# Peptides against a protein of PDB entry 5KEZ: the designs that were tried, part 80

Target 1, 320 residues: chain A of PDB entry 5KEZ
Amino acid sequence: NVAIYNPFRPWWERYQPVSYKLCTRSGNEDEFRNMVTRCNNVGVRIYVDAVINHMCGNAVSAGTSSTCGSYFNPGSRDFPAVPYSGWDFNDGKCKTGSGDIENYNDATQVRDCRLTGLLDLALEKDYVRSKIAEYMNHLIDIGVAGFRLDASKHMWPGDIKAILDKLHNLNSNWFPAGSKPFIYQEVIDLGGEPIKSSDYFGNGRVTEFKYGAKLGTVIRKWNGEKMSYLKNWGEGWGFVPSDRALVFVDNHDNQRGHGAGGASILTFWDARLYKMAVGFMLAHPYGFTRVMSSYRWPRQFQNGNDVNDWVGPPNNNGVI

## One batch from the design tools (peptide; made by RFdiffusion4, then SolubleMPNN)

Design b2_p15_3_s4 (from b2_p15_3, 10 letters changed)
Fold by OpenDDE base, seed 3:
Structure b2_p15_3_s4 (fold): chain B 320 residues (1-320), chain A 15 residues (1-15)
Amino acid sequence: as target 1 above (320 residues)
Amino acid sequence: SWAQEQYDKYVASFK
């Protein structure tokens, strides 16, 4: 991914890929292989956050400022380490003036235009699908158990399906023969927009962002909410079917005050309430649960916004 | 939605 130095090596630089090389601030491919092996050997499975909707931001300077030193040029859509070129992006398909998503009530725009400047891959192209599949298959062969598909809302479900259909079975050294990767898709659906979580059910589980948002209001006792109202928690609260839901109290985005849920989201900053919420989530049968493991950072609020929400995990001069 | 707008603002803060 791109190496960002202003601010200094933020966590979100990981979501601006310039290659599919397993060479990042966390380590190299050999170290990753070693970690996956050690984890699998003790029954801990690895699921990769796969950033496949886009490459880096269109405004990032060209050069070799990346975690693996790969050259890239956002301006010309040149990512030779893949390789991608201008033919592999949706620039010509997006019809907005800015090239970015401007209206989330336009599903086509949400999927064909850039997410806040992130260069949008042409996932309808078999070439692009194949490059992504090769990346994911490499990870599968290493021994990962599945994937979180980042920014799935911004990809056509059919394109995702086409990629998934290219995937290998899981590594038989650790998984039963014929096992398929576990897939969960990040889709923000709080209602009111044309893109629905149900659009993605065919590909795997989806994130249920209503879960953390609503649980937060209940635990906080907002709007007269009571714990007893959780009797029909799950589908009874309008959530997606349990067998399609990936649930969580918070994630890396909304623990920073952004994303689905707003101020209702409970985080480790609210230690007591957070423990209550996480405990409830783990005890309740609804959905597939995900527990957040995060870190403290020097929060600095200005006009209700943390200006240090970019801060990544503890590191040594950018190396985690 | 408001939540989506907040998300977009967050993502837009990426440099």
Scores: peptide ipSAE 0.028, ipTM 0.614, DockQ to the pose 0.098; fails the geometry check
Fold by OpenDDE base, seed 4:
Structure b2_p15_3_s4 (fold): chain B 320 residues (1-320), chain A 15 residues (1-15)
Amino acid sequence: as target 1 above (320 residues)
Amino acid sequence: SWAQEQYDKYVASFK
């Protein structure tokens, strides 16, 4: 991914890929392979946060300032380490003046235009699908158990399906023969937009962002909510079917206070309430649970916004 | 809507 130094190596630089090389602040491919092996050998499975909707931001300077030193040129859509070129992006498909998503009530824009300037891959193309599948298959062959598909809302479900159909079975060294990768898709559906979580059920599980938002409201006793109202928690609250739900109290985005769920989201900053929420989540049968492991950072609020919301995990001068 | 506003803020956090 792009190495960003202003601010200094933010967490979100990882979501601006320039190649599919397994070479990041966390280590190189050999180290990753070693980690996956060691984890699998003790029954710990690895799920990769796969950024496949886009490459880096269109305004990032061309060069080799990347975690693996690969050259890239956002201006010309040149990512030779893949390789991708201008033919592999949705520049011509997006009809907005800016090239970015301007109206999130327009599903076509949401999927065909750039997410905040992030170069939008033409996932309709078999070439692009295959390059992504190759990346994911390499990981599968290494021994990962599945994937979080980043920004799934911004990809056509059919394109995702086409990629998933190209995926190998899981590595038989650790998984039963014929096992399929575990797929969960990041889709923010809190209502009010045309794209629905149900659009993605065919590909795997989806993130249920209503879960953390509503649970936070209940535990905070906002709007007269009571714990007793959780008796029909899950589908009874209008959430997606349990077998399609990936549930969580918070994630890295909404933990920073202005993402999906807003101020209702409980985090480790509110330790007691957070423990209650996480405990309830783990005890309740609804959905597949994900527990957040985060870190403290020096929050600095200016005009209600944390100016340090970019801060990534503890590191040594950028090295994790 | 509130949901849309939250989403917009989320999206904006990527840069």
Scores: peptide ipSAE 0.026, ipTM 0.587, DockQ to the pose 0.089
Fold by OpenDDE base, seed 2:
Structure b2_p15_3_s4 (fold): chain B 320 residues (1-320), chain A 15 residues (1-15)
Amino acid sequence: as target 1 above (320 residues)
Amino acid sequence: SWAQEQYDKYVASFK
């Protein structure tokens, strides 16, 4: 991915890929392989956050400022480490003036235009699908158990399906023969937009962002909400079917006070309430649960916003 | 809408 130095190595640089090389601040491919093996050997499975909707931001300077030193040129859409070129992006398909998503009520814009400047891959192309599948298959062959598909809302479900159809079975050294990768898709559906979580049920599980948002409201006792109202928690609250839901109290985005859920989201900053929420989530039989493991950072609020919400994991001069 | 506002904030986190 791109190496961003202003601010200094933010967490979100990881979501701006310039190659599919397993070479990042977390380590190299050999170290990753070693970690996957060690984890699998003790029954801990690895699920990779796969950023496949886009490459890096269109405004990032060309060069070799990346975690593996790979050259890239956003201006010319040149990512030779893949390789991608101008033919592999949706620049000509997006019809907005800016090239970015301007109206989230237009499903075509949401999927064909750039997410906040991130160069949007032409996932309709078999070449692009194959390059992504090769990346994911390499991970599968290493021994990962599945994937979180980042920014799934911004990909056509059929394009995702086409990629998934190219995937190998899981590594038989640790998984039963014929096992398929576990897929969950990040889709923010809090209502009010044309794209729905149900559009993606055919590909795998979907993140249920209503879960953390509503649970936070209840536990905080906002708007007269009571814990007793959680009696029909799950589908009874309008959430997706349990077998399609991946649930969580917070994630890396809304833990920083923004994203889906807003201020209602409970985090480790509110330790007592957070423990209640996580405990409830783990005890209640709804969805596939995900527990957050995070870190403290020096929050600095200005006008209600944390100006340090970019801060990534603890590191030594950029080295994790 | 409230939902749209929350998503916009999410998108902004990538800048």
Scores: peptide ipSAE 0.031, ipTM 0.734, DockQ to the pose 0.088
Fold by OpenDDE base, seed 1:
Structure b2_p15_3_s4 (fold): chain B 320 residues (1-320), chain A 15 residues (1-15)
Amino acid sequence: as target 1 above (320 residues)
Amino acid sequence: SWAQEQYDKYVASFK
């Protein structure tokens, strides 16, 4: 991914890829292989957060300022480490003046235009699909069990399916022969927009952002909400079917107040209430559960916003 | 939606 120095190496630089090489501030490929092997040997499976909707921001300077040293040029859409070129992006398909998504009530914009400047890959092209599948298959062959598909809302479900259809079976050293990768898709659907979670049910599970948002209001006792109302928690609250739901109390985005759910989201910063919410989630049978593992950073609020919400996880490699 | 607007503000910080 791109190396961002202002602010200094933020967490979100990881979501601006310039290659599919496994060398980042989290480690190199050998270290990753070692972790996957050790985890699999004790029954802990690894699911990779796969950023396949886009490459880095269009305004990032060209050069080799990346975690693996790969050259890239956002201006010319040149990513030779893949390789991608100007033919592999949706620049000509997006019809907005800025090239960015401007109207989330236009599903075509949401999927064909840039997510706030992030160069949007042309996933309709078999070449692009194959490059992504190659990346994911490399991970599958290493021994991962599946994937979180980042920014799935911004990809056409059919394009995602086309990529998934190219995937190998899981590594037979740890998984039964013929096992398929576990897929869950990040789709923010709180209602009111044309793109729905149900559009993606055919590809795998979908994130249910209503879960953390509504649970937060209940635990916080907002709007007269009571714990007794959780009797029909799940589908009874208008959530997606349990067998399609990936549920969580918070994620890295809304933990910083910027994701779906708003101020209701509970985090480790509210320790007591957070433990209550996580405990309830783990005890209740609805959905496939995900527990957040995060870190503390020096929060500084100005006008209600944490000016240090960019701070990345602890790291001491000093090189990458 | 409001939630999407907040998400956009987050992503915009990448620039």
Scores: peptide ipSAE 0.029, ipTM 0.728, DockQ to the pose 0.100

Design b2_p15_4_s1 (from b2_p15_4, 7 letters changed)
Fold by OpenDDE base, seed 1:
Structure b2_p15_4_s1 (fold): chain B 320 residues (1-320), chain A 15 residues (1-15)
Amino acid sequence: as target 1 above (320 residues)
Amino acid sequence: GTPGPGILWRFDGEE
């Protein structure tokens, strides 16, 4: 991914790929392979956060400022380490003045325009699908069990399906022959927008963001909410079907957010209430559960906003 | 260095 130095190595640089090389501040490919093997040997499975909707930001300077030293040029859409070129992006499809998503009520903008300036890959092209599939298959062959598909809301479900259809079965050294990768898709659907979580059910599970938001309000006792209302927690609250839901109290994004996406969200900063929420989630039989493991950073609030929400995870690797 | 775009959880609606 791109190496961002202003601010200094933020967490979100990890979501700006310039290649599909397994070479980041988290380690190199050999170290990753070793970890996957060791984990599988003791029954711990690995699911990779796969960033396949986009490459890096359009405003990033061209050069070799990346975690593995690969050259890239956002301005000309050149990513030779893949390789991608100007033919592999949706620049010509996006009709907004900025080239970015401007209206989330327009599904075509959400899928074909840039998410906050991130260069949007043309996933309709078989070439692009194949390059992504090659990346994911390499991981499958290493021994991962599945994937979180980042920014799935911004990809057409059919394009995702086309990529998934190219995937290998899981590595038979650790998984039963014929096993398929576990897929869950990040789709932010709190209602009120045209893109729905149900659009993606055919590809795998979907993140249920209503879960953490609503649970937070209940446990915080906001607006007269009561724990007794949780009797029909799950589908009874308008959530997606249990067998399609991946649920969580917080994630890395809404841990840093506001409003429905942040203010109600319980995090480790509210330790007591957070433990209650996580305990409830693990005890209640709804959805596939995910527990967050995060880190502290020096929060600095200005006008209600944490100006240090960019701070990345602790890292002692000064080389990459 | 050149700053890149930040990624935040975004939703057009508010609670």
Scores: peptide ipSAE 0.033, ipTM 0.702, DockQ to the pose 0.032
Fold by OpenDDE base, seed 4:
Structure b2_p15_4_s1 (fold): chain B 320 residues (1-320), chain A 15 residues (1-15)
Amino acid sequence: as target 1 above (320 residues)
Amino acid sequence: GTPGPGILWRFDGEE
């Protein structure tokens, strides 16, 4: 991915890929392989946060400022380490003036335009699908158990399915023969937009963002909410079917969020309430649970915004 | 440079 130095190596640089090389701030491919092996050998499975919707930001300077030194040129859509070129992006498909998503009520924009400037891959193309599948299959062959698909809301479900159909079975050294990768898709569906979580049920589980938001309001006793109202927690609260839900109290994004939904999110900053929420989540049978392991950072609020929300996990001069 | 992708609540049915 792109190496960002201003701010200094933010967490979100990981979500700006320039190649599919397993060479990042966390280590090289050999180290990753070793980790996966060691984890699998003790029954710990690895699920990769796969960034397949896009490459890096369109405004990033061309060069070799990347975690593995690969050259890239966002301006010309040149990612030779893949390789991708201008034909592999949705520049011509997106019809907004900026090239970015401008209206989230326009599903076409949401899928075909750039997410905050991130170069949007043309996932309709078999070539692109195959390159992504190759990347994911490499990980599968190493021994990962599945994937979180980043920014799934911004990909057409059919394109995702096409990629998933190209995936290998899991590595039989650790998984039963014929095992399929575990897929969960990041889809932000809080209502009010045309894209629905249900659009993605065919591909695997989806993130249920209503879970953390609503649980936060209940635990915080906002809007007259009471714990007793959780008696029909899950589908009864309008959440997706349990067998399609991946649930969480917070994630790396919404713990930095704002607004009505964002403010309700419980995090480690509110330790007592957070433990209550996590405890409830783990005790309740609804959905597949994900527990967040985060970190403190020097929050600095200016005009209601944390100017240090970019800060990544503890690191040694950028190396984790 | 391009900022992180993050969640933009204003575009996710929430303010």
Scores: peptide ipSAE 0.032, ipTM 0.716, DockQ to the pose 0.036; fails the geometry check
Fold by OpenDDE base, seed 2:
Structure b2_p15_4_s1 (fold): chain B 320 residues (1-320), chain A 15 residues (1-15)
Amino acid sequence: as target 1 above (320 residues)
Amino acid sequence: GTPGPGILWRFDGEE
């Protein structure tokens, strides 16, 4: 991915890829392979956060300022380490003036335009699908158990399916023969927009963002909510079917958020209430559960927003 | 510079 120095190595630089090389601040490919092996040998499975919707931001300077030193040029859409070129992006398909998503009520914009300036891959092309599948298959062959698909809301479900159909079975050294990778898709669906989480049920599980938002409201006792109302927690609250849901109290994004959904989210900053929420989630039989392991950072609020929401994990001058 | 993708959820949740 790109190496960002202003601000200094933010967490979100990891979501701006310039290649599919397994070479980042976390380590190189050999170290990753070693980690996967060690984890699998003790029954801990690895799921990779796969960033396949886009490459880096269009405004990032060209050069070799990347975690693996690969050259890239956002201006010319040149990513030779893949390789991608200008033919592999949706620049011509997006019809907005800025090239970015401008209206989330337009599903076509949401999927064909740039997410906050991130160069949007043309996932309709078999070439692009194949390059992504090769990346994911390499990980599968190493021994990972599955994937979180980042920014799934911004990809057409059919394009995702086309990629998934190219995937290998899991590595038989650790998984039963014929095992399929576990897939869950990040889709932010709180209602009110045309894109629905149900659009993605055919590809795997989806993130249920209503879970953390509503649970936070209840535990905070907002709007007269009571714990007793959680008796029918799950589908009874309008959530997706349990077998399609991946649930969580918080994630790295909404730990840093604001607004209606963001304000209700419980995090480790609210330790007592957070423990209650996580405990309830683990005890209640709904969805596939995910527990967050995060870190503290020096929050500085200005006009209701944390200006340090970019801060990544603890590091020693950029080295993790 | 290009903002981080994590900022987007703030807008998604309000729309």
Scores: peptide ipSAE 0.033, ipTM 0.716, DockQ to the pose 0.037
Fold by OpenDDE base, seed 5:
Structure b2_p15_4_s1 (fold): chain B 320 residues (1-320), chain A 15 residues (1-15)
Amino acid sequence: as target 1 above (320 residues)
Amino acid sequence: GTPGPGILWRFDGEE
């Protein structure tokens, strides 16, 4: 991914890929392989956060400022380490003046235009699908158990399916023969937008963002909410079917969020309430649970926004 | 610079 130095190595640089090389601040491919092996050997499975909707931001300077030193040129859509070129992006498909998503009520924009400047891959192209599948298959062959698909909301479900259909079975060294990768898709669906979580049920599980938001309001006793209202927690609250739900109290994004639903999210900053929420989540049978492991950073709020929400994990001069 | 995905969530959450 791109190496961003202003601000200094933010967490979100990880979500601006320039190649599919397993070479980041977390380590190189050999180290990753070693970790996966060691984890699998003790029954701990690895799920990769796969960023496949886009490459890096269109405004990032061309060069070799990346975690593995790969050259890239966002201006010309040149990512030779893949390789991708201008033919592999949705620039011509997006009809907005800016090239970015301008209206989230337009599903076509949401999927064909750039997410805040992030170069949008043409996932309709078999070439692009194949390159992504090769990346994911390499990980599968290493021994990962599945994937979180980042920014799934911004990909056409059919394109995702086309990629998934190219995936290998899991590594038989650790998984039963014929096992399929576990897929959960990040879709932010809190209502009010045309893209729905249900659009993606055919590809795997979906993140249920209503879970953390609603649980937060209940535990915080906002709007007269009571714990007793959790009697029909899950589908009874309008959540996706349990077998399609990936649930969590917080994630790296909404942990840094604000606005509608944002303030309800419980995090480690609210230690007592957070423990209650996590405890409830783990005790309740609804959905597949994910527990967040985060870190503290020096929050600085200006006009309700943390200007330091970019701060990544503890590091030694950029090295994790 | 290019903003991070966290900002995107904020906007989506308010829609």
Scores: peptide ipSAE 0.032, ipTM 0.716, DockQ to the pose 0.038

